# Ledger of designs, part 101: peptides against a protein of PDB entry 3C2G

Target 1, 209 residues: chain A of PDB entry 3C2G
Amino acid sequence: IRTFDLLGLLLHDSDAIDGFVRSDGVGAITTVVQYPNNDLIRAGCKLLLQVSDAKALAKTPLENILPFLLRLIEIHPDDEVIYSGTGFLSNVVAHKQHVKDIAIRSNAIFLLHTIISKYPRLDELTDAPKRNRVCEIICNCLRTLNNFLMMWIPTPNGETKTAGPNEKQQVCKFIEIDILKKLMSCLSCEGMDTPGLLELRSTILRSFI

## One batch from the design tools (peptide; made by RFdiffusion4, then SolubleMPNN)

Design b2_p21_5_s4 (from b2_p21_5, 12 letters changed)
Fold by OpenDDE base, seed 4:
Structure b2_p21_5_s4 (fold): chain B 209 residues (1-209), chain A 21 residues (1-21)
Amino acid sequence: as target 1 above (209 residues)
Amino acid sequence: SALEALIERLRALRAERAAAS
């Protein structure tokens, strides 16, 4: 735990972060957080989030790392773990088709739906810190989902991947009334990517219904 | 550097975990 905290303090610039990632730092963290220690898991996931936008990640194999992280998020009902993990996921899939494919094959879409489904509506949360954290988690989920959907949107060149039937079904779950109500509750949240949410909705309605 | 030492510690923990599995 102390090691992660100290490491987080030292990883304060992009070059240091890239150096850490090139040294298989992400793999090291993911191995360490396999120990059943909640504080260690929190600290490790936070550190993962800190390095999640590193350029060196483009050269890092994530085939073993990403499925593990997704499973970790699934089994740990901890807002800090979920926040950090979904933030990591959102950043690592950005602009990386290969990583998106790994995440999707690892049931990431379903997991994102599950996460949103488990949280109450923001208007039901009276504690401001909790509400803000939940809002951030939902934003991470939506940003990740938008990144996935981009793969299936026709490009001007006519090249598009087609979502499989399972992926389509999973995406369609985001337009269920209970999910939509939760997402709508986020529109009033400061810092919510409202345009992104509306774009997501529009994309689902146009491409998956 | 302190950073290198911490990275090495993480690598050591990873190796220990791998050996125990």
Scores: peptide ipSAE 0.021, ipTM 0.500, DockQ to the pose 0.032; fails the geometry check
Fold by OpenDDE base, seed 3:
Structure b2_p21_5_s4 (fold): chain B 209 residues (1-209), chain A 21 residues (1-21)
Amino acid sequence: as target 1 above (209 residues)
Amino acid sequence: SALEALIERLRALRAERAAAS
């Protein structure tokens, strides 16, 4: 645990992060979080989040890592693990078609729906730290979903993939009124001035206007 | 399509909120 914290302090620039990733740092973390220790799992997922936007990830095989992480998020009720894991997912799928395909094949769309569905509405949460963390998780899920949706939006270049029938069915679940209210509540939340929320608002404006 | 319906609904909800603020 202390080692992960120290690594997080040292990995403060893009070159250090890329060096760690090129040295199979993501694989090393994935090995450590396989131990049934909640503190190690939390620390490992937090470190994954810290390196999740590394350029070197484009050359890292994620076929074994992503399914494992998705399963971890599915079975753990821990908000900190879910926050870090969904944050990692949202960053690693960004601008990487092959990684999006791995995530989708690993049931990511349905998992995102499940995560959003299990949390109450933000207005029902009286504890501010809990409400904020739940908002951040839903934001991570929405950002990941947006990255998937972008694959199927027609571009002027005409090179759009068509979503499969199963993918279309999973996407349809997000147009349920209760899901839409949860998603939009985070986008319009007052008092939330996190970099992640601001980025999400900007991404939605660029993608849906 | 499901995707088009989702995009349209998200745009509508955003417009409604922007008008109310």
Scores: peptide ipSAE 0.022, ipTM 0.432, DockQ to the pose 0.016
Fold by OpenDDE base, seed 1:
Structure b2_p21_5_s4 (fold): chain B 209 residues (1-209), chain A 21 residues (1-21)
Amino acid sequence: as target 1 above (209 residues)
Amino acid sequence: SALEALIERLRALRAERAAAS
């Protein structure tokens, strides 16, 4: 725990973060968070989020890391872990087709739906910090989904990847009324990525409706 | 550096985990 906190203080610039990632820092964190210690898991996932936009991640094999993280998020009922993990996922898949493919093969789409489904509607949350954290988690999930859907949008050159039937079916779950209500509730939260949520809505409509 | 020392500590923890499994 102390190590992660100290690393967080030292990793304050992009060069330091890239250096950490090149030194297999992500792999090291992934190993540490396998210990059955909730505080350690929280600290490790927070550090993962902190380095999730590192340029060096483009050269880092994620075939073993991503499935592990997805499983961790799936089984760990902790908002801070889920927040950090979904934030990491959202950032790491951005602009990286190969990473998106790994995540999708690791059942990420279904997991994102599961996460959103497990949380109550934001209007049912009276505690503002909890409500904001849940909103951020939902936004992370939806941003990640948007990144996946963008792969299947036709390019100006007429080339498009096609989503498989299973992926389409999983994506269709996000247009369920309960999910849409949660999405809309996030638009009312201050400081949320409203443009991102609107983009997702547009992307879903374009791709699947 | 302090950063390098902390990275090495994380690597050591990884090795310990691998040995315990």
Scores: peptide ipSAE 0.027, ipTM 0.624, DockQ to the pose 0.032
Fold by OpenDDE base, seed 2:
Structure b2_p21_5_s4 (fold): chain B 209 residues (1-209), chain A 21 residues (1-21)
Amino acid sequence: as target 1 above (209 residues)
Amino acid sequence: SALEALIERLRALRAERAAAS
């Protein structure tokens, strides 16, 4: 735990983060979070989030890391682990088609829906820190979904992949009324990426209309 | 560096766990 805290303090600039990632730092963290210690898992996932936008991740093989992380956030009830894990996922799939494919093959779409579905409505949460954390988790899930959906939107300059029938079915779950209500509730949260949520709404509409 | 040494130790632990499985 103290080691991850120290690493987090040292990894405060982009060059240090890239150096850590190039040294298989993500794989090292993934090894540590396999120990049955909740504090260690939480600290490791937090560190993953801190390095999740590193440019060096484009050269990091994620075929084993992503399925593991997805399983971790599936089975862990800890909001901090889920927050960090979904944040990592959202950032790591951004602008990386091959990483999106790994995540989708690892049942990420269904998992994102499951995560959103398990949380209560934000208006039912009286504790502000808890409400904000839940909102951030939902936003992470929705941003990840947006990144997936963008793959299937035709662009003037290229062949877009078509979503398979299973992916389409899983994506359709995000237009359920309860999911849409949670999306809209996130727009009322202070400090949230409102432009990103509006973009997602636009992307959803373009995907289904 | 201390960071490199730590990463190497973590890699070693990963290999040990994989071998024990």
Scores: peptide ipSAE 0.028, ipTM 0.593, DockQ to the pose 0.028

Design b2_p21_6_s1 (from b2_p21_6, 12 letters changed)
Fold by OpenDDE base, seed 2:
Structure b2_p21_6_s1 (fold): chain B 209 residues (1-209), chain A 21 residues (1-21)
Amino acid sequence: as target 1 above (209 residues)
Amino acid sequence: SEEELLYKKLLEEYLKNYTLP
């Protein structure tokens, strides 16, 4: 834990972060968080989030790392882990088709649905810190989903990838009434990424209608 | 780089000294 704290302090600029990532820092963190220690897992995931936008990640093999993280998020009932993990996911998939493919193959879309389904509506949360954290988690999930869906939207040049039947089925879960109600409840919540939610809505509509 | 080596050493030290509770 102390090491992660120190590393977090040292990774204060983009060059340092890129250097850490090039040195297989993400892999090292992933190894460390395999220990059954919640504090360690939290610290490791927090550090992952901190480096999640590193340019060097584009050159980092994530075939083993990303599935592991997704599984970690799936099995851990810890808001901090989920926050950090979904944050990492949302950042790491951005502008990286190959990473999106790894995530999707690793059932990320379904996981995002599971996470959103797990939490109550934001308006039902009276504890402000908890509400804020849940809001952030949902935002991370929505941003990630949007990043996935963008792959299947036609580009100005007319080129587009097609979603497979499994992916389509997984995405369809987000337009279920219970999920929609939950997402709608987010629009009025302070701190919610309303533009992101609206963008996702638009993306969903363009993808499936 | 020197920084990369530092990070690696820190991680290695952590792993070496970590014991399960």
Scores: peptide ipSAE 0.024, ipTM 0.524, DockQ to the pose 0.038
Fold by OpenDDE base, seed 3:
Structure b2_p21_6_s1 (fold): chain B 209 residues (1-209), chain A 21 residues (1-21)
Amino acid sequence: as target 1 above (209 residues)
Amino acid sequence: SEEELLYKKLLEEYLKNYTLP
């Protein structure tokens, strides 16, 4: 834990972060978080989030790392782990088609739905720190989902990747009445990325309707 | 770089001294 704190302090700029990633820092963190220590897992995931927008990640193989992280988020009911993990996912898939494909093959769409579904409505959370963390998690999930859906929107040149039937079915879960009610409740909550929610809605409609 | 080597050494030292509960 102390080592991760020290590493976090050393990763103070973009060049340091890129240097860490080029030195297989992400792989090293993933090795450490395999130990059954919750505090260590939290610290490791926080460090992953810190480096998640590194330019060097475009050159990093993620075929083993990303499925592992998704599994970690799935099995660890810790808000801090989920926050860091969904934040990492959201950043790492941005502008990277091959990473999106790895995530989707690893059932990321279903996982995002599961994460959103397990949390109460934001207006039911009276504890402000908890509400804010849940809000951030939901925003990470929605941003990630939007990045996936954008792959399947027709382009003016007529070239479009088509969603498979399984992916389409997984996305359709986000327009079920119960999940829609939850998402609609988010629009009235302070701190929610309302423009992002509206963008996602538009993206869903353009992709499947 | 020297900085990259430092990161690696810190991680290696941590793993070496880590004991499972």
Scores: peptide ipSAE 0.028, ipTM 0.557, DockQ to the pose 0.037
Fold by OpenDDE base, seed 5:
Structure b2_p21_6_s1 (fold): chain B 209 residues (1-209), chain A 21 residues (1-21)
Amino acid sequence: as target 1 above (209 residues)
Amino acid sequence: SEEELLYKKLLEEYLKNYTLP
C-alpha cells in the first residue's frame, strides 16, 4: 500500500505518467490487484484512475487489462473501487474507438446498468460523503455510456457504425421505469452533472429514434 | 528512463514483500 502511495507521489505530471504507462505500469498494477487484499485493490484502482487520462494509453494494449478491471468492478462491492474503476473506464474509452469496442465486448454496458441499479436513489442517502461518492459513480457510468452511444450517432454522410442487437437491448435497459425514476431523482441533487445527464438523454434519443 | 526504472523497482519490491511468508 505504501508503495502505491509513493508511486502516486511520483506520478505528479503528464510526462511522469506517460513514462509510467510506457513502462507497462498499468499492466503491473493490474497484476498486483489480483491479490485478494481489499486495501491493495483500493490503492491499485486509485492509481489506475490517476493515470487513466495518459496519452500513452492510446498505444497500450488493453485487451487483457480492461476485461479484468471490468470483472473486478463487477464482483467487488466497494464504493472506492467502483469509483476508481468507473472513472478509469470513462477516461480510457474517451476518443478511442478500439478501447470502446473492447469494453463493449466485455459487457461494459450491462455492467454500467448493474452498478446504477444497485445504488439507492440519491435523495435516500442522508450521509453527504456517501451521497457525493455515489453521485460521482453514477456520473462516471453515464459519461461512459454516452461515450459508447456516440459511436452509433448517424453522421451526415450516412456512414455510421450500427449497434448490434445485443447492444441495443442492453441500452434499452437504461430506459426502464425504475432506472428512469432513479435518474430523475439525480437531477434534483446537488453535485450531479445535470448537463451530462441531459446530454446522455439527447444521445439516447439521437441513437435509437 | 531513470524514472521508469524506479517505478519497476518499486513494484517489484512490493510484489516480493507481499509474497514473503
Scores: peptide ipSAE 0.024, ipTM 0.524, DockQ to the pose 0.036
Fold by OpenDDE base, seed 4:
Structure b2_p21_6_s1 (fold): chain B 209 residues (1-209), chain A 21 residues (1-21)
Amino acid sequence: as target 1 above (209 residues)
Amino acid sequence: SEEELLYKKLLEEYLKNYTLP
C-alpha cells in the first residue's frame, strides 16, 4: 500500500506516467492486486486509474490485464474499487478499438449493466459522499458503454463493424424499464453528466434502432 | 529514464516483500 502511495506521488506528470507504463507498471499492479487484500486492491485500482489515460497504453498488451480487472470489479463490492476500475476501463478503451474488442469479449457490457443495477437511484442516496461516488461510477459506466456502441455506428465510408447477437442482447439490457427509470433519475441529479446520458441515448438509438 | 527505473524498482521491491496474509 505504501508503495502505491509513493508511486502515486511520483506519477505527477504525463511523462512519468508514460514511463511507468512503458516499464510494465500496469502489469505489475495487476499482479499485486491478485492478492486477496481489500486495501491493497483499492490502492492498486486507484493507481491504475491514475495511469489509465497514458499514451503508452496504446502500445501495451492488455489481453491479460483487462479481463482480470473486469473480473475483479465483478466480484468486489467496494465502491472505490468499482470507481477506479470503471474509470480505468473508460479511459483505456477510449480511441482504442482493439482494447474495446478485448473488453467486449470479456463481458464488459453486461458487467456495466450489473454495476448500474446494483446501485440504488441517486435520489434515494441521502449521504452526499456516497451519492457523488455512485454518480461518478454511473458516469464511468455510461461513458464506457457509449465508447463501445460508437464502434457499431456506420461511418461515412460505409464500413462499420456490426454488433453480434450476444452484444445486442447485452445492450438491450440497458433499455429495460428498471434501468431506464434509474438512468432518468440521474438527469435531475446535480453533478451527473447529463450531456453524457443524452449522448448515450442517441448512440443507442443510432446503433440498434 | 531514471524515473522509469525508480518506479520499476519500487514495484519489484514491493513484490519481493509482499507476503500473503
Scores: peptide ipSAE 0.026, ipTM 0.535, DockQ to the pose 0.038

Design b2_p21_6_s2 (from b2_p21_6, 10 letters changed)
Fold by OpenDDE base, seed 2:
Structure b2_p21_6_s2 (fold): chain B 209 residues (1-209), chain A 21 residues (1-21)
Amino acid sequence: as target 1 above (209 residues)
Amino acid sequence: SEEEERLKKLLEEYEKNYSLP
């Protein structure tokens, strides 16, 4: 735990973060968080989130790391772990087709649905810190989903990837009424990326209409 | 744990190449 805190202090700028990532820092963290210690897992995932936007990640093999993290998020009930993990996911897939592919093959779309399904509507949460954290988690999920869907939207040049049938089926689950209600409840949350939500809505519509 | 020691070593290596402000 202390080591993660110290690392967090060292990783104070983009160059330091990139250096850490190039040194397989992400792999090291993911190895450490395999130890069944909740505080360690929380600290490690938070550090992962901190480095999740590193440019060096584009050259980092994530074939083993990302599936592990996804599984960790899937099985761990801790909101802080889920927050950090989904934040990491949303950042790491951004602008990286190969990472998106790894995530999708690792059932990330369904996982995002599962995460959203796990939480109550935000209006049912009376504790503001809890509500805000849940909102952030849902936002991370939505951002990630948007990043996936954008792959299948035709570009102005007419180039597009086609979603497989399994991916389409997984995406369709987000149109479920209960899911949509939860998503709409996020609009009442302070700090919600309303433009991002609207973009996602547009992307979903373009994907299915 | 062995994993914590691995991370500690990584930190030490990193500190050799980068000093805290």
Scores: peptide ipSAE 0.000, ipTM 0.230, DockQ to the pose 0.087
Fold by OpenDDE base, seed 3:
Formats: structure tokens, sequence, C-alpha cells
Structure b2_p21_6_s2 (fold): chain B 209 residues (1-209), chain A 21 residues (1-21)
């Protein structure tokens, strides 16, 4: 735990982060978080989030890492783990088609829906820190979904990847009224990425309308 | 579609309540 905290302090710039990633730092963290220690898992996932936007990740094989992380998020009820993990996922899939494909094959779309569905409505959460964390988790999920949906929107160049029937069906679950209400409720939270939510809205509209 | 109309209504409500562009 202390080691991850210290490492996090050392990873204070993009070059240091890229150096860590190039040295298989992500693989090292994923090895450590396999131990059944909740504090260690929290610290490891937080560190993953910290390095999740590194350019070096584009050259990192994620075929084994990403499915493991998705499984960890699935089985671990800890909001901090889910926050960090969904944040990592959202960042790592951005602008990386091959990573999106790995995530989708690993049932990420369904997992995102499951995560959003398990949390209560934000207006039912009286504890502000808890409400904010839940909102951040939902936003991470939505941002990830947005990245997936963008693959299937026709580009002016006529090249469009088509979603499979299963993926399309899973995506359709996000237009359920209860899910959409949760998305809307995120706008009431302070410090939320309102532009990101608006982008998601636009992407959903382009995908379904 | 029914889903499209539902989405449109929700988005309209969303924009109204949160003064979204």
Amino acid sequence: as target 1 above (209 residues)
Amino acid sequence: SEEEERLKKLLEEYEKNYSLP
C-alpha cells in the first residue's frame, strides 16, 4: 500500500508515467492486485487510474489486463475500486479501436449497464461524498459507452464498423427510462463533466435516432 | 420507433430542467 502511494507521488508528469508504462508497470500492478487485500486493490486501481491516459498504453498489450480489470470491477463491491477501474477503462479505450474491441469482447457493455443499474438514484443519496462518487462512476461508465458508440456512427468517409446484434441489444438497454434518469441526475452533481454528458447525449441520439 | 420517442421526451425534459444547449 505504502509502495503504491510512494510510486504515485513519483509519477507526477507525463514522461514519468510513460516510463512506468513502458516498463510494464500496468502488468506489475495487475499482478499485485490479484492478492485478496482490499486496501492493496484500492491502491493499485487508483494507480491504474493515474496512468490510464499514458500514450505508452497504445503499445501495451491489454488482452490479459483488460479482462482481468473488468472481472475485478464486476466482483468487487467497493466504490473506490469501481471508480478507479471504470475511470481506467474510460481512458484506455479512448481513441484505441483495438482496446475497444478487447473490452467489448470481454462483455464491457453489459458490465457498464450492470454498474449503473446497481446504484440507487442520486437523489436518494443523502451523503454528499457517496453521491459524488456514485455520480463519477456513472459518468465513467457513460464516457466509456460513448467511446464504444462512436465506432458505429457513420463517418463521412463511408467507413463504419457495424455493431453486432448482441452489442446492439446491450446498447439498447441504456435507453431504458431508469438508466436515462440516472444519467440526467448526474447533471445535478457539482463538479461533473457536463460537456461530457452532453457529448454522450449527442452520441446516443446519433446512434438511435 | 417507440424507443426514439421516449428518448426524445427524456432529452427535452433534461434540457428544460438543466438549461442544456
Scores: peptide ipSAE 0.018, ipTM 0.443, DockQ to the pose 0.013; fails the geometry check
Fold by OpenDDE base, seed 1:
Structure b2_p21_6_s2 (fold): chain B 209 residues (1-209), chain A 21 residues (1-21)
Amino acid sequence: as target 1 above (209 residues)
Amino acid sequence: SEEEERLKKLLEEYEKNYSLP
């Protein structure tokens, strides 16, 4: 734990972060957080989030790391772990098709739905810090989903990929009325990425309607 | 398709209830 805190302080610039990532720092963290200690897992996932936008991640094999992280998020009830993990996921899939593919094959779309489904409507949360954290988690999920859906939207040059039937089915889960109501409740919360929500809506319409 | 129509209705409901914060 203290080591992760220290590392977080030392990884203060892009070069340091890239150096850490090139040295398999992400793999090292994922190894350590396999120990069943909640504080350690929190600290490790927070550090993952800190390095999640590193340029060096484009060259990092994530085939063994990403499925593990997704599983960790799936089984761990801790909001801080889920926040950090979904934040990492959102950043790491951005602009990296191969990482998106790994995530999707690892059932990421379903996981995102599961995460959103786990939480109540934000207007039912009376504790502001908790509500804001949940809002951030949902935003991370929506950004990640948007990044996935963007693969299946026609580009200006007319090129497009087609979502498979399984992916389409998983995406359709986000259009359930209960999910939509939860998403709507986010609009009233501080820290909500309203542009992201609107973009997701637009992306869904363009992809599936 | 029937599924597309369902989706359109749900999205219409979403749009109706949407307001900028």
Scores: peptide ipSAE 0.017, ipTM 0.466, DockQ to the pose 0.011
Fold by OpenDDE base, seed 5:
Structure b2_p21_6_s2 (fold): chain B 209 residues (1-209), chain A 21 residues (1-21)
Amino acid sequence: as target 1 above (209 residues)
Amino acid sequence: SEEEERLKKLLEEYEKNYSLP
């Protein structure tokens, strides 16, 4: 655990982070978080979040790493792990089509729905730190979903790939009334990415209507 | 498609009823 904290302190600039990633640092972390230690899992996921926007990730094979991380997020009830994991996912899929494809094949859209579904409405949370963390998690999920949907937006200049029927069905679950009510409750939360929610809505409409 | 129309109507209804910005 202390080793991850120390490593995190050393990874403060882009060159150090890229060096770590090029040395299979992400693979090393994912190996360590396979041990059934909650503190170790938290520390590892936090470190993954810290390096999640590294340029070197574009050259890193994620075919085995990403499905494992998604499964970890799926089964772990810890808000800190969910926060770090969804943050990692959001950053790693950004502007990388091949990574988006891996995530989608690994049931990421359904996972995002599951994560949002398990949390109460923010107005039901009386603890401000908890409410803020849940809001951040939902924002990470929305940003990730938006990144997926952007692949299927029709462009004026050419034919875009269309979402498959399964993906469309999974996306349609986000417009269920209970989900929408939860998303609406986030608008009153301090620091909520309201523009992100509106962008997601617009992206859904442009992609599927 | 029928599904797209259903989705559109549902979103419009939500925006109307829940004051989605």
Scores: peptide ipSAE 0.018, ipTM 0.552, DockQ to the pose 0.011

Design b2_p21_6_s3 (from b2_p21_6, 12 letters changed)
Fold by OpenDDE base, seed 4:
Structure b2_p21_6_s3 (fold): chain B 209 residues (1-209), chain A 21 residues (1-21)
Amino acid sequence: as target 1 above (209 residues)
Amino acid sequence: SEEELLYELLLEEYLKNYTLP
């Protein structure tokens, strides 16, 4: 745990982070967090989040890393792990079509739905720190989902990839009434990325659905 | 904990082969 914290302190600038990533630091973290220790997993995922926007990730193979992380998030109930993991996911898929494809093949869309479904409405959370963390998690999920959906929106300048039937089915889960009500409840929540939520709404409407 | 220390040592051992900043 302290080792991850120490590494985090050393990764204080973009060049250091890129250096870590180029040396397969992400792979190293994912290897270590295979140990069944919740504190270690939390620390490792936090470190992943810290390096998740590294430029070097564009050149890093993520075929083994992403499925593992997604599975970790799926089975781990810890809000901090989910926060870090979804944050990592949202950052790593940004502007990287190949990474989006890996995540989607690894059932990321359904996972995002599961995560959002797991939490109560934000207005029902009385503990402010928890509410804030859940809000951040939901924001991470929404940003990630938006990034996925953008792949399937036709652009004037080219043909877009068509979502498969499974992806369509997974996306349709987000327009179920219970999910929509939950998302709508977020619009009035302080700290919520309201612009992001509205963007997602627009993206859903413009997508293959 | 002892387990945490073990994991830290394992991490350090693993990472020593990487070029860290």
Scores: peptide ipSAE 0.032, ipTM 0.657, DockQ to the pose 0.047
Fold by OpenDDE base, seed 1:
Structure b2_p21_6_s3 (fold): chain B 209 residues (1-209), chain A 21 residues (1-21)
Amino acid sequence: as target 1 above (209 residues)
Amino acid sequence: SEEELLYELLLEEYLKNYTLP
């Protein structure tokens, strides 16, 4: 735990972060967070989030790391773990098709639905710190989902990929009544990425047309 | 547009009793 805190202080610039990632730092964290210690898991996931936008991640194999992280998020009810993990996921899938594919094959779309489903409507959360953290988690999920769905939206040149039936089924869960109500509640939440939510809405709608 | 139509249909079907806070 203290080591991760120290590392977090030292990894304050892009070069240091890239160096850490090139030295399999993400793999090292993933190994350490396998220990059943919640504080250690929190610290490790926080550090993962810190390095999640590293340029070096584009060259890092994530075939073993990403499924593990997704499982970690799935089984831990800890908001800090979920926040860090979904933040990591959102950043690592951005602009990286191969990482999106790994995540999708690892049921990331369904996981995002599960996460959103577990949280109450934001307007039902009266504690501001809790509400803000949940809002951030939801934003991470929505950004990630949007990044996935954009793969199947036609480009200006007419090129597009087609979602498989399993992916389509997973996406369909986001138009369920309870999910739609929760998404609508996000629009009125202070701190919500409203433009991102609206973008996701548009992307979802286009995916169903 | 088709997108707007779909949005309206979804709202009508799923959000009939929902009021945005």
Scores: peptide ipSAE 0.028, ipTM 0.469, DockQ to the pose 0.010
Fold by OpenDDE base, seed 2:
Structure b2_p21_6_s3 (fold): chain B 209 residues (1-209), chain A 21 residues (1-21)
Amino acid sequence: as target 1 above (209 residues)
Amino acid sequence: SEEELLYELLLEEYLKNYTLP
């Protein structure tokens, strides 16, 4: 069996990405980014983002991977790491209840709040590349949060999970005035998912009012 | 490049943990 060039697997089609993921590629990345090298961490997180929508992730155990990534994002000040990591998070939790549960147990909701709190309002950022990156990060956070909250919205069949008190408390932090101001500043940002922000708003209201 | 280094390390890790047929 031909040595799968990891490069070949990653650079090509969705099947190659799935192959990489099925071969524990995500685990391999997380192992590599444990080295105290910022360049490696950046590159690894970027690669995680690239494979974050792989169908094979649905069958990948993330119990160890996801908490590690969340911790990495928490402690690493690098915008590129945060961008890639939050992007990965947003994609990996989508439509996967089990993954959402892992993330939530790993304090992901609070982390998202922390990330948003860290950055200034977008209108205060004069550097366009920086502003755009921060906007993307915030979008990733909001999308992730929305994905979490959607678990607690009744489905058409009337079935729903209930958020625990801790989760509710964590979500309530997003309606703090300083956070809201930052979120509002995103509406004027080019590339901002305004519909997504509005959806999140609606989701919050439906979940907790 | 950073990417090249990552790929080298990933390859090494992959080869370490997986017997490529």
Scores: peptide ipSAE 0.028, ipTM 0.396, DockQ to the pose 0.043
Fold by OpenDDE base, seed 5:
Structure b2_p21_6_s3 (fold): chain B 209 residues (1-209), chain A 21 residues (1-21)
Amino acid sequence: as target 1 above (209 residues)
Amino acid sequence: SEEELLYELLLEEYLKNYTLP
């Protein structure tokens, strides 16, 4: 049985994925991607993305894993690593308050801003595959940010968590004119999550303006 | 392939934890 076939089987069977995660598979991947090999880092991040929606992740301690992955995304200029990493982040924070808290403490909001800032406007990208990948990365960032902001939206019932002053300042960077121009350029791109972008904009306005 | 190399390294990492005395 080819190693490739075994990986394929693990990635398509939810029970196998959960088994892998329960056996500290995510920790094993993060150990492997510490090697200074770009191909390994790409493959590892891709695998992380593939298991990022596993039910078993809800019971997995991420206190050491998530900060490491965020740092990896920060220092790597590779679109595939950034795509996989932001996709992982978006999935792993979904509906998990404790994971959101870890990510925020690990400077995730600033990282998302940095990622968007590094990419050109989509209308400046002539290569369709590149443009599509950049669009997907931006969508992952926006979805993640929206998941953070939703924690601080006032609910009619009871005490809502309030964002700290540093978090508010970091969120305010997303309404800077240069960032907004880049986000507006995404609206004209095929495959862009326009509803998600509009939802994020609404969430920012409701939470901070 | 990149995926094969990753799998081999992951397998090695798992096996290190299961080495029977």
Scores: peptide ipSAE 0.031, ipTM 0.374, DockQ to the pose 0.035

